# Peptides against a protein of PDB entry 8PQO: the designs that were tried, part 26

Target 1, 252 residues: chain A of PDB entry 8PQO
Amino acid sequence: VLLKEYRVILPVSVDEYQVGQLYSVAEASKNETGGGEGVEVLVNEPYEKDGEKGQYTHKIYHLQSKVPTFVRMLAPEGALNIHEKAWNAYPYCRTVITNEYMKEDFLIKIETWHKPDLGTQENVHKLEPEAWKHVEAVYIDIADRSQVLSKDYKAEEDPAKFKSIKTGRGPLGPNWKQELVNQKDCPYMCAYKLVTVKFKWWGLQNKVENFIHKQERRLFTNFHRQLFCWLDKWVDLTMDDIRRMEEETKRQ

## One batch from the design tools (peptide; aimed at target 1 Y17)

Design b1_p16_3_s4 (made by RFdiffusion4, then SolubleMPNN; from b1_p16_3, 10 letters changed)
Fold by OpenDDE base, seed 4:
Structure b1_p16_3_s4 (fold): chain B 252 residues (1-252), chain A 16 residues (1-16)
Amino acid sequence: as target 1 above (252 residues)
Amino acid sequence: SSLERALERIRLESSF
């Protein structure tokens, strides 16, 4: 098991982020080739548990058509079906990813707290001390180009170049976080993403767990760069606007 | 790879 807490600081408020996240997820999904092909939504309903109220989703990603033929032919039954269970109780979110074949031997869990701070809280997910001591804190700087793969880099998604016309935020220079503290009119938040990865196959555990973390970090970096650079597209939207957009997308 | 792209879509569509 490999645990890392990714801390993504953004020059937006927690309330703004809720809109921006939903918009950016929808936009990113539209931009991907093949769309939602192979995605089965089993459950999408409100939930209430332990004082937490939110939306629960259970999706199955069928990867049979997304892998090479030889992989599909060799894959055991259920190996290419990924289950995603998500509890969205913003500002708290939890996603659990499992595989039918690997069962308890495979787990990706992503738990996120969105807090109106600069990533200074320790153990925001309230782990036991013994567990917390094994968590690596990883800071993602959306303005740092060196954290972005060349193949992922887009100038229009570069926070170091982007300036929001509607809010005046950006561009984000090398010391943008320090400067933010002195800008009383600019909101800020941190997304604390605790990622738990378990892959219990002897000889491959460390390799796969580290690989998954690398991919998650890559995703978080790119996603939040997009979220910020798309600020002018979503900052004036309401949650009702987002819901309408989602409904319109489902009808197409 | 096609698998990598598929996994990326999964992550983008997730609620995390």
Scores: peptide ipSAE 0.029, ipTM 0.706, DockQ to the pose 0.758
OpenDDE base, seeds 1, 2, 3, 5: peptide ipSAE 0.033, 0.100, 0.028, 0.029; ipTM 0.730, 0.759, 0.704, 0.708; seeds 1, 2 fail the geometry check

Design b1_p16_4 (made by RFdiffusion4)
Pose (drawn by RFdiffusion4):
Structure b1_p16_4 (pose): chain A 252 residues (1-252), chain P 16 residues (1-16)
Amino acid sequence: as target 1 above (252 residues)
Amino acid sequence: DPVTTERQYFAAALAI
């Protein structure tokens, strides 16, 4: 099983990232016809354990209505049921993604620490030493065009071409992280996203784990470029504003 | 860090 820590250094604060991430997940999913239908909340409750106080959820995403009929008929029982178990104790969160048919043999786990630093901490997740030694650290720079697939590139989601009206932040150049250390005002943070991918069937552990990690890097990059370029849309929101928008979206 | 639609489809495709 392969583990990688993706460090996403951002010119926002940890407090700001919480609101921005929630807004961005909802906004990026605004054009998807077929969102919300098929989402099932099995469990939604508070939890507390040794310093980590938060909210636990168990949700199922039924894909039967979103795939062609032949895919629904051909799919082994439960293969189209995607389980997500989440522990949200921001600035820490853990999500575990499984498939009902694959049981625990296909698993994607993301454990994230959101810290007010420039991604300089080592083993922020406090792994056992030997296990930590086998974790690749992968840095994601949202200003680096070379880290974006050409088919994914959008000028309107390019931090190198965006300047915030409300904050004046951006555009981001190759030295933006260096100017952060030399700066006393603009906030910054790093999301330490430790990703574990497990695929135990058919001897395809390496191929699937690598494919999933490459897709996770692409997604983290595109998502956080979008998040920064949408600063003007969400930077003035509070958590109460986010919860209100959630209840609003709940009516339908 | 919720599951995206794309992740859901990848998970389903692998199971199938």

Design b1_p16_4_s1 (made by RFdiffusion4, then SolubleMPNN; from b1_p16_4, 8 letters changed)
Fold by OpenDDE base, seed 1:
Structure b1_p16_4_s1 (fold): chain B 252 residues (1-252), chain A 16 residues (1-16)
Amino acid sequence: as target 1 above (252 residues)
Amino acid sequence: SPATMEQMFLVAALAI
């Protein structure tokens, strides 16, 4: 098991981020083709648990069409079915990814708290001390170009170059986080993403777990760079606007 | 469609 807590600091409020995330997810998803094929939505309902109220979703991703025929033919039953269970109770979110074949030997869990701070809270997910000591805190700096793969880099998605016309935020210099403290009119937040990866397979555990973390980090980095650089596109939108956009997209 | 960023990983993985 490999646990890392990714802390993504952004010059937006928690309330703004709710809109920005939904917008950016929708926008990024438009750029991806074929992602909807083989997705089965089993459950999509409100939930209440331990005072947490939100939306619960259970989806199955059937990967049979996404792998070569020979892989599909050799794959054990359930090996190509990925279950995603998500509890979305913004500002808290939890996603659990499992596989029918691997059962308890495979887990990806992503738990996110969005807090109006600069990533200074320790153990925001309230892990047991013994578990928390094994968590690596990883700070993602959206302005740091060195954290971005060259193949992922786009100038129009560079927070170090972007200036929001609507908000005046940006560009983000090397010390933007320190400078933000002195900017009373600029909101800030941190997304604390605790990522738990378990891949219990002899000889491959560390390799796969590290690989998954690498991909998650890459995703978080790129996504939040986009989210910030798209600020002028979403900052004036309301949640109702987002809901309308989502409904319009479903009709197409 | 994904509702959150956390689901984007699967979407990206399924895109290819």
Scores: peptide ipSAE 0.209, ipTM 0.836, DockQ to the pose 0.152
OpenDDE base, seeds 2, 3, 4, 5: peptide ipSAE 0.157, 0.181, 0.175, 0.164; ipTM 0.816, 0.824, 0.823, 0.820

Design b1_p16_4_s2 (made by RFdiffusion4, then SolubleMPNN; from b1_p16_4, 10 letters changed)
Fold by OpenDDE base, seed 1:
Structure b1_p16_4_s2 (fold): chain B 252 residues (1-252), chain A 16 residues (1-16)
Amino acid sequence: as target 1 above (252 residues)
Amino acid sequence: MPATLEQMFTVALLSI
């Protein structure tokens, strides 16, 4: 098991981020082909648990169409079915990814708290002390170009170059987080993303777990760079605007 | 369509 808590600081409010995330997810998803094919929605319902109120979803991603025929023929039953259970109770979210074949030997869990701070809270997910000792805290700096793969870099998605016309936020210099403390009118938040990866196969555990974390970090980095650089596109949108956009997208 | 960044990872994982 490999646990890391990714802390992403942004010069936006928790309330702004809710809109920005939904917008940016929608935009990013338009650019990805095949994300809807082979997806079965088993459950999509409101839930209330332990004071959390949100939406619960259970989806199955069927990989049969995404693998070569010979892989499909050799794959054990359930090996090509990925289950995603999500509890979306913003500002808290939990997503659990499992596989029917691997059962307890495979788990990806992503638990996110969005807090109006600068990533200074320890153990925001309230882990047991012994478990918390094993968590690596990883700070993602969206302005740091060195954290971006060259193949992923786009100048129009560079927070160090972007300035929001609508909000005046940016560009984000090397000391932007320190400067933010002195900017009374600029909201800020941190997304605390606790990622738990378990891949219990002999000889592959460390390789796969580290690989998954590498992909998570890459996604989080690129997404939040986009989210910030798209600020002027979404900052004036309401949740009702987002809902309308989602309904329009479903009709296409 | 994914509803959250976390769910985007599920989609991304399928593309690996």
Scores: peptide ipSAE 0.613, ipTM 0.948, DockQ to the pose 0.176
OpenDDE base, seeds 2, 3, 4, 5: peptide ipSAE 0.600, 0.594, 0.591, 0.585; ipTM 0.946, 0.944, 0.944, 0.943

Design b1_p16_4_s3 (made by RFdiffusion4, then SolubleMPNN; from b1_p16_4, 10 letters changed)
Fold by OpenDDE base, seed 3:
Structure b1_p16_4_s3 (fold): chain B 252 residues (1-252), chain A 16 residues (1-16)
Amino acid sequence: as target 1 above (252 residues)
Amino acid sequence: PPATLELMFTVASLSI
């Protein structure tokens, strides 16, 4: 098991982020080849548990069309089905990813708290002290180009070049986080993303777990760079606007 | 239904 807490600081408010995240997920999904193909929604309903209220979703990603033919032919039953269970109680979110074939030997859990701070809180997910001791905190700086792979880099998604016309935020210089505290009119937040990866195959555990974390970090970095650079597209949208857009997308 | 961030991760991982 490998745990890391990714802390993503953004020059947006927690309330703004709720809109921006949903917009950016929808937009990014349109740009992905085969996005939405092979996705089965089993459950999509409101939930209330232990004072947590939100939306619960259970999806299955059928990967049969996404793998080479020889892999599909050799794959055991259920090996190419990924289950995603998600609890969205913003500002808290939890996603659990499992595989039918791997059962308890495979788990990706992503738990996120969105807080109006600069990533200074320790153990926001309230882990036991012994468990927290094993968590690596990883800061993601969306303005740092060195954290972006060359193949992922786009100038139009570079926070160091982008300036929001609607809000005046950006471009983000090397010291943007320190300067943020002096800008009274600029909101900020941190997404604390605790990622738990478990892959219980002997000899491959560390390799696969580290690989998954590398991909998660890459995803979080690119996504939040997009989210910020798309600020002018979503900052004036309301949650009702987003819900309408989601409903329209469901009908297609 | 809109893809999730996790779906994007999965697709990216399979493209490698």
Scores: peptide ipSAE 0.039, ipTM 0.735, DockQ to the pose 0.195
OpenDDE base, seeds 1, 2, 4, 5: peptide ipSAE 0.038, 0.035, 0.035, 0.030; ipTM 0.730, 0.726, 0.730, 0.693; seed 2 fails the geometry check

Design b1_p16_4_s4 (made by RFdiffusion4, then SolubleMPNN; from b1_p16_4, 9 letters changed)
Fold by OpenDDE base, seed 3:
Structure b1_p16_4_s4 (fold): chain B 252 residues (1-252), chain A 16 residues (1-16)
Amino acid sequence: as target 1 above (252 residues)
Amino acid sequence: SPATLEQMFLVAALSI
């Protein structure tokens, strides 16, 4: 098991981020191919549990068409089905990814708290002390070019170059986080993303777990760079606007 | 369609 807490600091408010995330996910997904193929939605309903209120979804991703024929023919029952259970109670979110065949030997869990701070809170997910001491805190700086792979870099998605016309935010210099506290009119937040990866295959656990974390970090970095650089596209949208856009997408 | 960043990750993985 490998746990890391990714802390993404952004010059937006928690309320703004709710809109920005939904917009940016939709925007970034436009060019993705095959994402909707083989997806079965088992549950999509509101939930309320222990004061947490939000939307619960259970999806199955059927990978039979995504693997070579010989793999499909030899794959055990359930091996090519991935379950995704998600609880979206913004500003808290939790996603659990499992596989029918691997059962308890495979888990990806992502728990996110969005807080109006600069990533200074410790153990926001309230882990036991013994568990918390094994969590590596990883700060993602969206303005740091060195954290971006060359193949992922786009100038139009570079926070160090972007200037928001609508808000006046950006470009983000090397000390933007320190300067943020002196900018009274600039809100800020931190997304605390606790990522738990478990892959209990002997000899492969470390490789796979580290690989998944590497991909998660890459995704978080690129996505939030996009989110910020797309600020002028979504900052004037309301949650009602987003909901309407989602409804329109569902009808297509 | 993905509604969260986490779901987007899975979609991206399935696109490979």
Scores: peptide ipSAE 0.124, ipTM 0.802, DockQ to the pose 0.159
OpenDDE base, seeds 1, 2, 4, 5: peptide ipSAE 0.094, 0.060, 0.058, 0.036; ipTM 0.789, 0.771, 0.768, 0.734; seed 4 fails the geometry check

Design b1_p16_5 (made by RFdiffusion4)
Pose (drawn by RFdiffusion4):
Structure b1_p16_5 (pose): chain A 252 residues (1-252), chain P 16 residues (1-16)
Amino acid sequence: as target 1 above (252 residues)
Amino acid sequence: AAEDALNHIARTTHMS
């Protein structure tokens, strides 16, 4: 099983990231016809354990209505049921994604620490030493064009071409992280996203784990580029504003 | 529809 820590250094604060991430998930999913239908909340409750106080959820995403009929007929029972178990104690969160048919043999776990630093902490997740020694640290720079697939590139989602009206932040050059250390004002943070991918069937552990990690890096990059370029849309929102928009979207 | 649903799940679950 392969583990990688993706460090996403951002010119926002940790407080700001919480609102921005919630807004961005909702906004980037705004054009998807077929969003919300098929989402099933099994469990939604508070939890507390040794310093980590938060909200636990168990949700199922039924994809039967979103795939061709032949896919629904051919799919082994439960293969189209995606389970997400989530522990949200921001600035810490853990999500576990499984498939009902694959049980625990296909698993994607993301454990994230959101810290007010420039991604300089080592083993921020406090792994056992030997296990930590086998974790590759992968840095994601949202200003670096070379880290974006050309088919993914969108000028309107390029931090190198965006300046915030409300904050004046951006555009981001190759020295933006250096200018953060030499700066006393603009906030910054790093999301330490430790990703574990497990695929235990058919001897395809390596191929699937690698494919999933590559896709996870591509998604983390594109998502956080979008997040920064949408600063003007969400930077003035509070958490109460986010919860209100959630209840609003709940009516339908 | 499948692509949209999968993208929705990816953003909801992985972007945390």

Design b1_p16_5_s1 (made by RFdiffusion4, then SolubleMPNN; from b1_p16_5, 13 letters changed)
Fold by OpenDDE base, seed 3:
Structure b1_p16_5_s1 (fold): chain B 252 residues (1-252), chain A 16 residues (1-16)
Amino acid sequence: as target 1 above (252 residues)
Amino acid sequence: SLKNALHYIQLDSLTR
């Protein structure tokens, strides 16, 4: 098991992020090859548990069309089906990813707290001290081009080049976080993303767990760069606007 | 569509 807490600082408010996240997820999904092909939504309903209220979703990602034919032909039953269970109780979110074939030997859990701070809180997820001491805190700087793979880089998604017309935020220079403290009119937040990766196959555990973390970090980096650079597209939307958009999509 | 939007798994990012 490998745990890391990714801290993503953004020059947006917690309330703004709620809209921006939903918009950006939808937009990013449209840009993927094949879009939502192979995605089955099993459950999408409100939930209430232990004082936590939010939206629960259960999706299956069928990867048969996303792998080479020979892999598909040789893959055991269920090996190419990934289950994603998500509890969105913003500002708290939890996602659990499992595989039918690997069962308890595979787990990706992503727990996120969104806080109106600069990533200064320790153990925001309230882990036991013994567990917390094994968590690596990783800061993601969306303005740092060196954290972006060349193949992922797009100038239109570069926070160091983007200037929001609607808010005046950006571009984000090398010291943008330090400068943000002196900008009283610019909101900020941190997404604390505790990622637990379990791949319990002897000889492959460390390699695969580290690989998954690398991919998650890459995903978080690219996504939040997009989220910020798309600020003018979503900042004037409300949660009601997002809900209407979702309902309209369901009716189509 | 929004209902089929990927939350944390972006297949393109995994396969690229």
Scores: peptide ipSAE 0.079, ipTM 0.728, DockQ to the pose 0.139
OpenDDE base, seeds 1, 2, 4, 5: peptide ipSAE 0.078, 0.076, 0.065, 0.067; ipTM 0.728, 0.729, 0.734, 0.748; seeds 2, 4, 5 fail the geometry check

Design b1_p16_5_s2 (made by RFdiffusion4, then SolubleMPNN; from b1_p16_5, 11 letters changed)
Fold by OpenDDE base, seed 4:
Structure b1_p16_5_s2 (fold): chain B 252 residues (1-252), chain A 16 residues (1-16)
Amino acid sequence: as target 1 above (252 residues)
Amino acid sequence: SLEAALRYIQLDSLMR
């Protein structure tokens, strides 16, 4: 088992982020070729548990068409079906990813708290001390180009180049986080993403767990760079606007 | 691709 807490600091408020996240997810999905293919939604309903209210989703990602033929031919039954269970109770979110074949031997859990701070809270997910000592804190700097793969880099999604005309935020220089503290008019937040990865196959555990973390980090980095650089597209939208956009997209 | 599929994990769940 490998645990890391990714801390993504953004020059937006927690309330703004809720809109921006939904917008950016929708936009990113549209931009992906073959997006949504092989996704089966089993459950999509509101939930209430232990004072937590939100939306619960259960999806199956059928990866048969997403892997090479030889992998598909050799894959055991259920090995290419990924189950995603998600509890979205913003500002708290939890996602659990499992596989039909590996069962308890495979787990990806992503728990996120969105807080109006600069990533300074320790153990925001309230783990036991023994568990917390094994968590690596990883700061993602959306302005740091060195954290972005060359194949993922787009100038229009570079926070170091982007200037929001609607808010005046950006571009984000090398010391943008320190400068942010002195800018009373600019909101900020941190997304604390605790990622738990378990892959219990002898000889492959560490390799696969580290690989998955690398991919998650890549995803978080790229997504939040997009979210910020698309600020002018979503900052004036309301949650109702987002819902309408989603409904319109479903009808197409 | 597999990488493309992975990008929809969690993010896709936030839309709905």
Scores: peptide ipSAE 0.038, ipTM 0.726, DockQ to the pose 0.380
OpenDDE base, seeds 1, 2, 3, 5: peptide ipSAE 0.039, 0.033, 0.032, 0.030; ipTM 0.718, 0.719, 0.719, 0.707; seed 1 fails the geometry check

Design b1_p16_5_s3 (made by RFdiffusion4, then SolubleMPNN; from b1_p16_5, 13 letters changed)
Fold by OpenDDE base, seed 2:
Structure b1_p16_5_s3 (fold): chain B 252 residues (1-252), chain A 16 residues (1-16)
Amino acid sequence: as target 1 above (252 residues)
Amino acid sequence: SLKAALHYIKLDALTK
């Protein structure tokens, strides 16, 4: 098991982020051709449990079309079906990813707290001390180009170049986080994303777990760069606007 | 699709 807590600091408020995240997910989905292929939504309903209220989703990602033919032919039954169960009770979210074939030997859990701070809280997910000491805190700086793969880099999604017309935020220089503390008019937040990866295959555990973390980090980095650079597109939207957009998307 | 994103972040881009 490999645990890392990714801390993504953004010059937006927690309330703004709720809109921006949903917008950016939708936008990214539209921009990626072939995105969402093989996704089956089993459950999408509100839930309320133990004081937590939000939206529960259960989706299956069928990866058969995403792998080469020989892999499909050799893959055990269920090995190419990924189940995602997600509890979205913003500002808290939890996602559990499992595989039909590997069962308990495979787990990706992503728990996110969105807090109005600069990523300074320790153990925001309230892990046991013994578990917490094994968690690596990883700060993602959306302005740091060195954290972006060359193949992923887009100038229009570079926070170091983007300036929001509507809010005046950006561009984000090398010391933007330190400068943000002195800018009373600019809100900020941190997404604390505790990622638990378990892959119990003899000889492959560390390799695969590290690989998955690498991909998650890449995903978080690119997504939040987009989210910020798309600020002018979503900052004036309301949750009602987002709901309408979701309904329109469902009709397509 | 908004609901097509893995853990509410477009993860399918990494599976391509």
Scores: peptide ipSAE 0.059, ipTM 0.712, DockQ to the pose 0.152
OpenDDE base, seeds 1, 3, 4, 5: peptide ipSAE 0.057, 0.064, 0.042, 0.041; ipTM 0.709, 0.711, 0.727, 0.695; seeds 1, 3, 4, 5 fail the geometry check

Design b1_p16_5_s4 (made by RFdiffusion4, then SolubleMPNN; from b1_p16_5, 12 letters changed)
Fold by OpenDDE base, seed 5:
Structure b1_p16_5_s4 (fold): chain B 252 residues (1-252), chain A 16 residues (1-16)
Amino acid sequence: as target 1 above (252 residues)
Amino acid sequence: SLKNALHYIQLSSLMR
């Protein structure tokens, strides 16, 4: 098991982020080839549990069409079916990813708190001390180009170059986080993303767990760079606007 | 691609 807490600082409010995240998810999903293909939605309903109120979603991702033919032919039954259970109770979110074949030997869990701070809270997910001591805190700086793979880099998605016309936020220089503290009119938040990865196959645990974390970090970095650089596209949208966009996306 | 699938999985979980 490998645990890391990714802390993403953004010059947006927690309330703004709710809109921006949903917009950016929808936009990024449209830009990806093979988006909703092979996705089965089993459950999509409101939930209330332990004081959390939100939306629960259970999806199955059938990856048979997304892997090479030789992988598909050699894969055991259920190995290419991934279950995703998600609890969206913003500002708290939880996602649990499992596989039919591996069962208890495979888990990806992503738990996110969105807080109006600069990533200074320790153990925001309230882990037991023995578990928390094994968590690596990883800061993602969306302005740091060195954290972006060359193949992922786009100038139009570079926070160090982008300036919001609507809000005046950006560009984000090397000391943007320190400067932000002095900007009374600029909101800020941190997304605390606790990622738990378990892969219990002898000889492959560390390799696979580290690989998954590398992919998650890459995803979080690129996504939040996009979210910020798309600020002018979503900052004036309401939650009702987002709901309409989601409905339109479901129809495509 | 598998990478695109993983990207979609993470993003789609945030959608209602």
Scores: peptide ipSAE 0.048, ipTM 0.731, DockQ to the pose 0.418
OpenDDE base, seeds 1, 2, 3, 4: peptide ipSAE 0.065, 0.064, 0.068, 0.059; ipTM 0.739, 0.741, 0.741, 0.743; seeds 1, 2, 3, 4 fail the geometry check

Design b1_p16_6 (made by RFdiffusion4)
Pose (drawn by RFdiffusion4):
Structure b1_p16_6 (pose): chain A 252 residues (1-252), chain P 16 residues (1-16)
Amino acid sequence: as target 1 above (252 residues)
Amino acid sequence: DPVTTEMQFWVAAFAL
């Protein structure tokens, strides 16, 4: 099983990231026809354990209505049921994604620490030493065009071409992280996203784990580029504003 | 860090 820590250094604060990430997930999913239908909340409750106080959820995403009929008929029982178990104690969160048919043999776990630093901490997740030694640290720079697939590139989602009206932040150059250390004002943070991918069937552990990690890096990059370029849309929101928008979207 | 629709389809695809 392969583990990688993706470090996403951002010119926002940890407090700001919480609101921005919630807004961005909802906004990026605003054009998807077929969003919200098929989402099933099995469990939604508070939890507390040794310093980590938060909210636990168990949700199922039924894909039967979103795939062609032949896919629904051909799919082994439960293969189209995607389980997500989440522990949200921001600035820490853990999500575990499984498939009902694959049980625990196909698993994607993301454990994230959101810290007010420039991604300089080592083993921020406090792994056992030997296990930590086998974790590749992968840095995601949202200003680096070379880290974006050409088919994914959108000028309107390019931090190199965006300046915030409300904050004046951006555009981001190759030295933006260096200018953060030499700066006393603009906030910054790093999301330490430790990703574990497990695929235990058919001897395809390596191929699937690598494919999933490449797709997770692409997604983290594109998502956080979008997040920064949408600063003007969400930077003035509070958590109460986010909860209100959630209840609003709940009516339908 | 919720699952995206794209990831949901990948997770399902690997079960097929």

Design b1_p16_6_s1 (made by RFdiffusion4, then SolubleMPNN; from b1_p16_6, 9 letters changed)
Fold by OpenDDE base, seed 1:
Structure b1_p16_6_s1 (fold): chain B 252 residues (1-252), chain A 16 residues (1-16)
Amino acid sequence: as target 1 above (252 residues)
Amino acid sequence: MPITLEQAFLVASLSL
C-alpha cells in the first residue's frame, strides 16, 4: 500500500473551484470520444452518511473493447471490469476503484477535501496516527514548470505566464504562494487529495503502485494548471451554465 | 451529471 496526500494550492476560492473543476472536466470531455462506450452506470442517487450529503455513483468500466482481442481472450473473468464508486459531497469527494478479479488485492482510493487554506492542515482526512505517519505529503505547485513533463507543457496553460483579465490574478511567480498571503482580495484554497493505492501482486506491487501515483500526480498537475489558465472562461459561469455544458457534451 | 476529476481521467484514459 502506498499513500500520498497531494496538496494543490490555487488562487481561487472553494466556491469558485467547484465551477472551475466542472467546467474544466467538461472541456476535457469534449475532446474525448468513445469514453462512454463500455461504461455502465449501476447507481446514481443521493446519499446521506455520517452527516455527509451528496451524490453516490457506481459505475462499471468494461474494458473488453479497449484491449486487443488476444488480451481479452486470455483475461480471466472479471479482470477487465473496473468498478468505480464515488461519493460526491463537495467540498468533500471520495472515489474508490476496484477490480472484480483482483478483489481485495487492488484498490485505488482518492479522497479529496477542498479547504480555504494554504495547505497547512495536517491529517485533514482524519487518519489514525499510525496510518498518517506513512502518508507522504506532496505539494503540487502549478507555477513550477519543472513539475511538468515537456510533452505536456503548453505556453497557454502556464500559470507563470497567464494573467486573468477578469480577476487580475496571475501570473504566478516563484513566490506566488507567499505573496498570496499578503495579497488582499485574492481568494485561495487547497485541494487535499489523499491517494491510496494497493496492488498486491508479487514482484509488481511497488512498480504498479508508484506508476499509478505518478499518473495521478501528472493528472493533478496538468489539470490544475489548465483550470487556473482557463479562469476567465469559467469564473463568471453559474452552475446552470455548467449543467448546460455537461448536457451538450453528452450529446457528442 | 457532474463528474469528478478522477472520473474524467478514467473516461479520458479509456478513450485512448
Scores: peptide ipSAE 0.222, ipTM 0.823, DockQ to the pose 0.138
OpenDDE base, seeds 2, 3, 4, 5: peptide ipSAE 0.197, 0.202, 0.207, 0.183; ipTM 0.817, 0.819, 0.819, 0.810

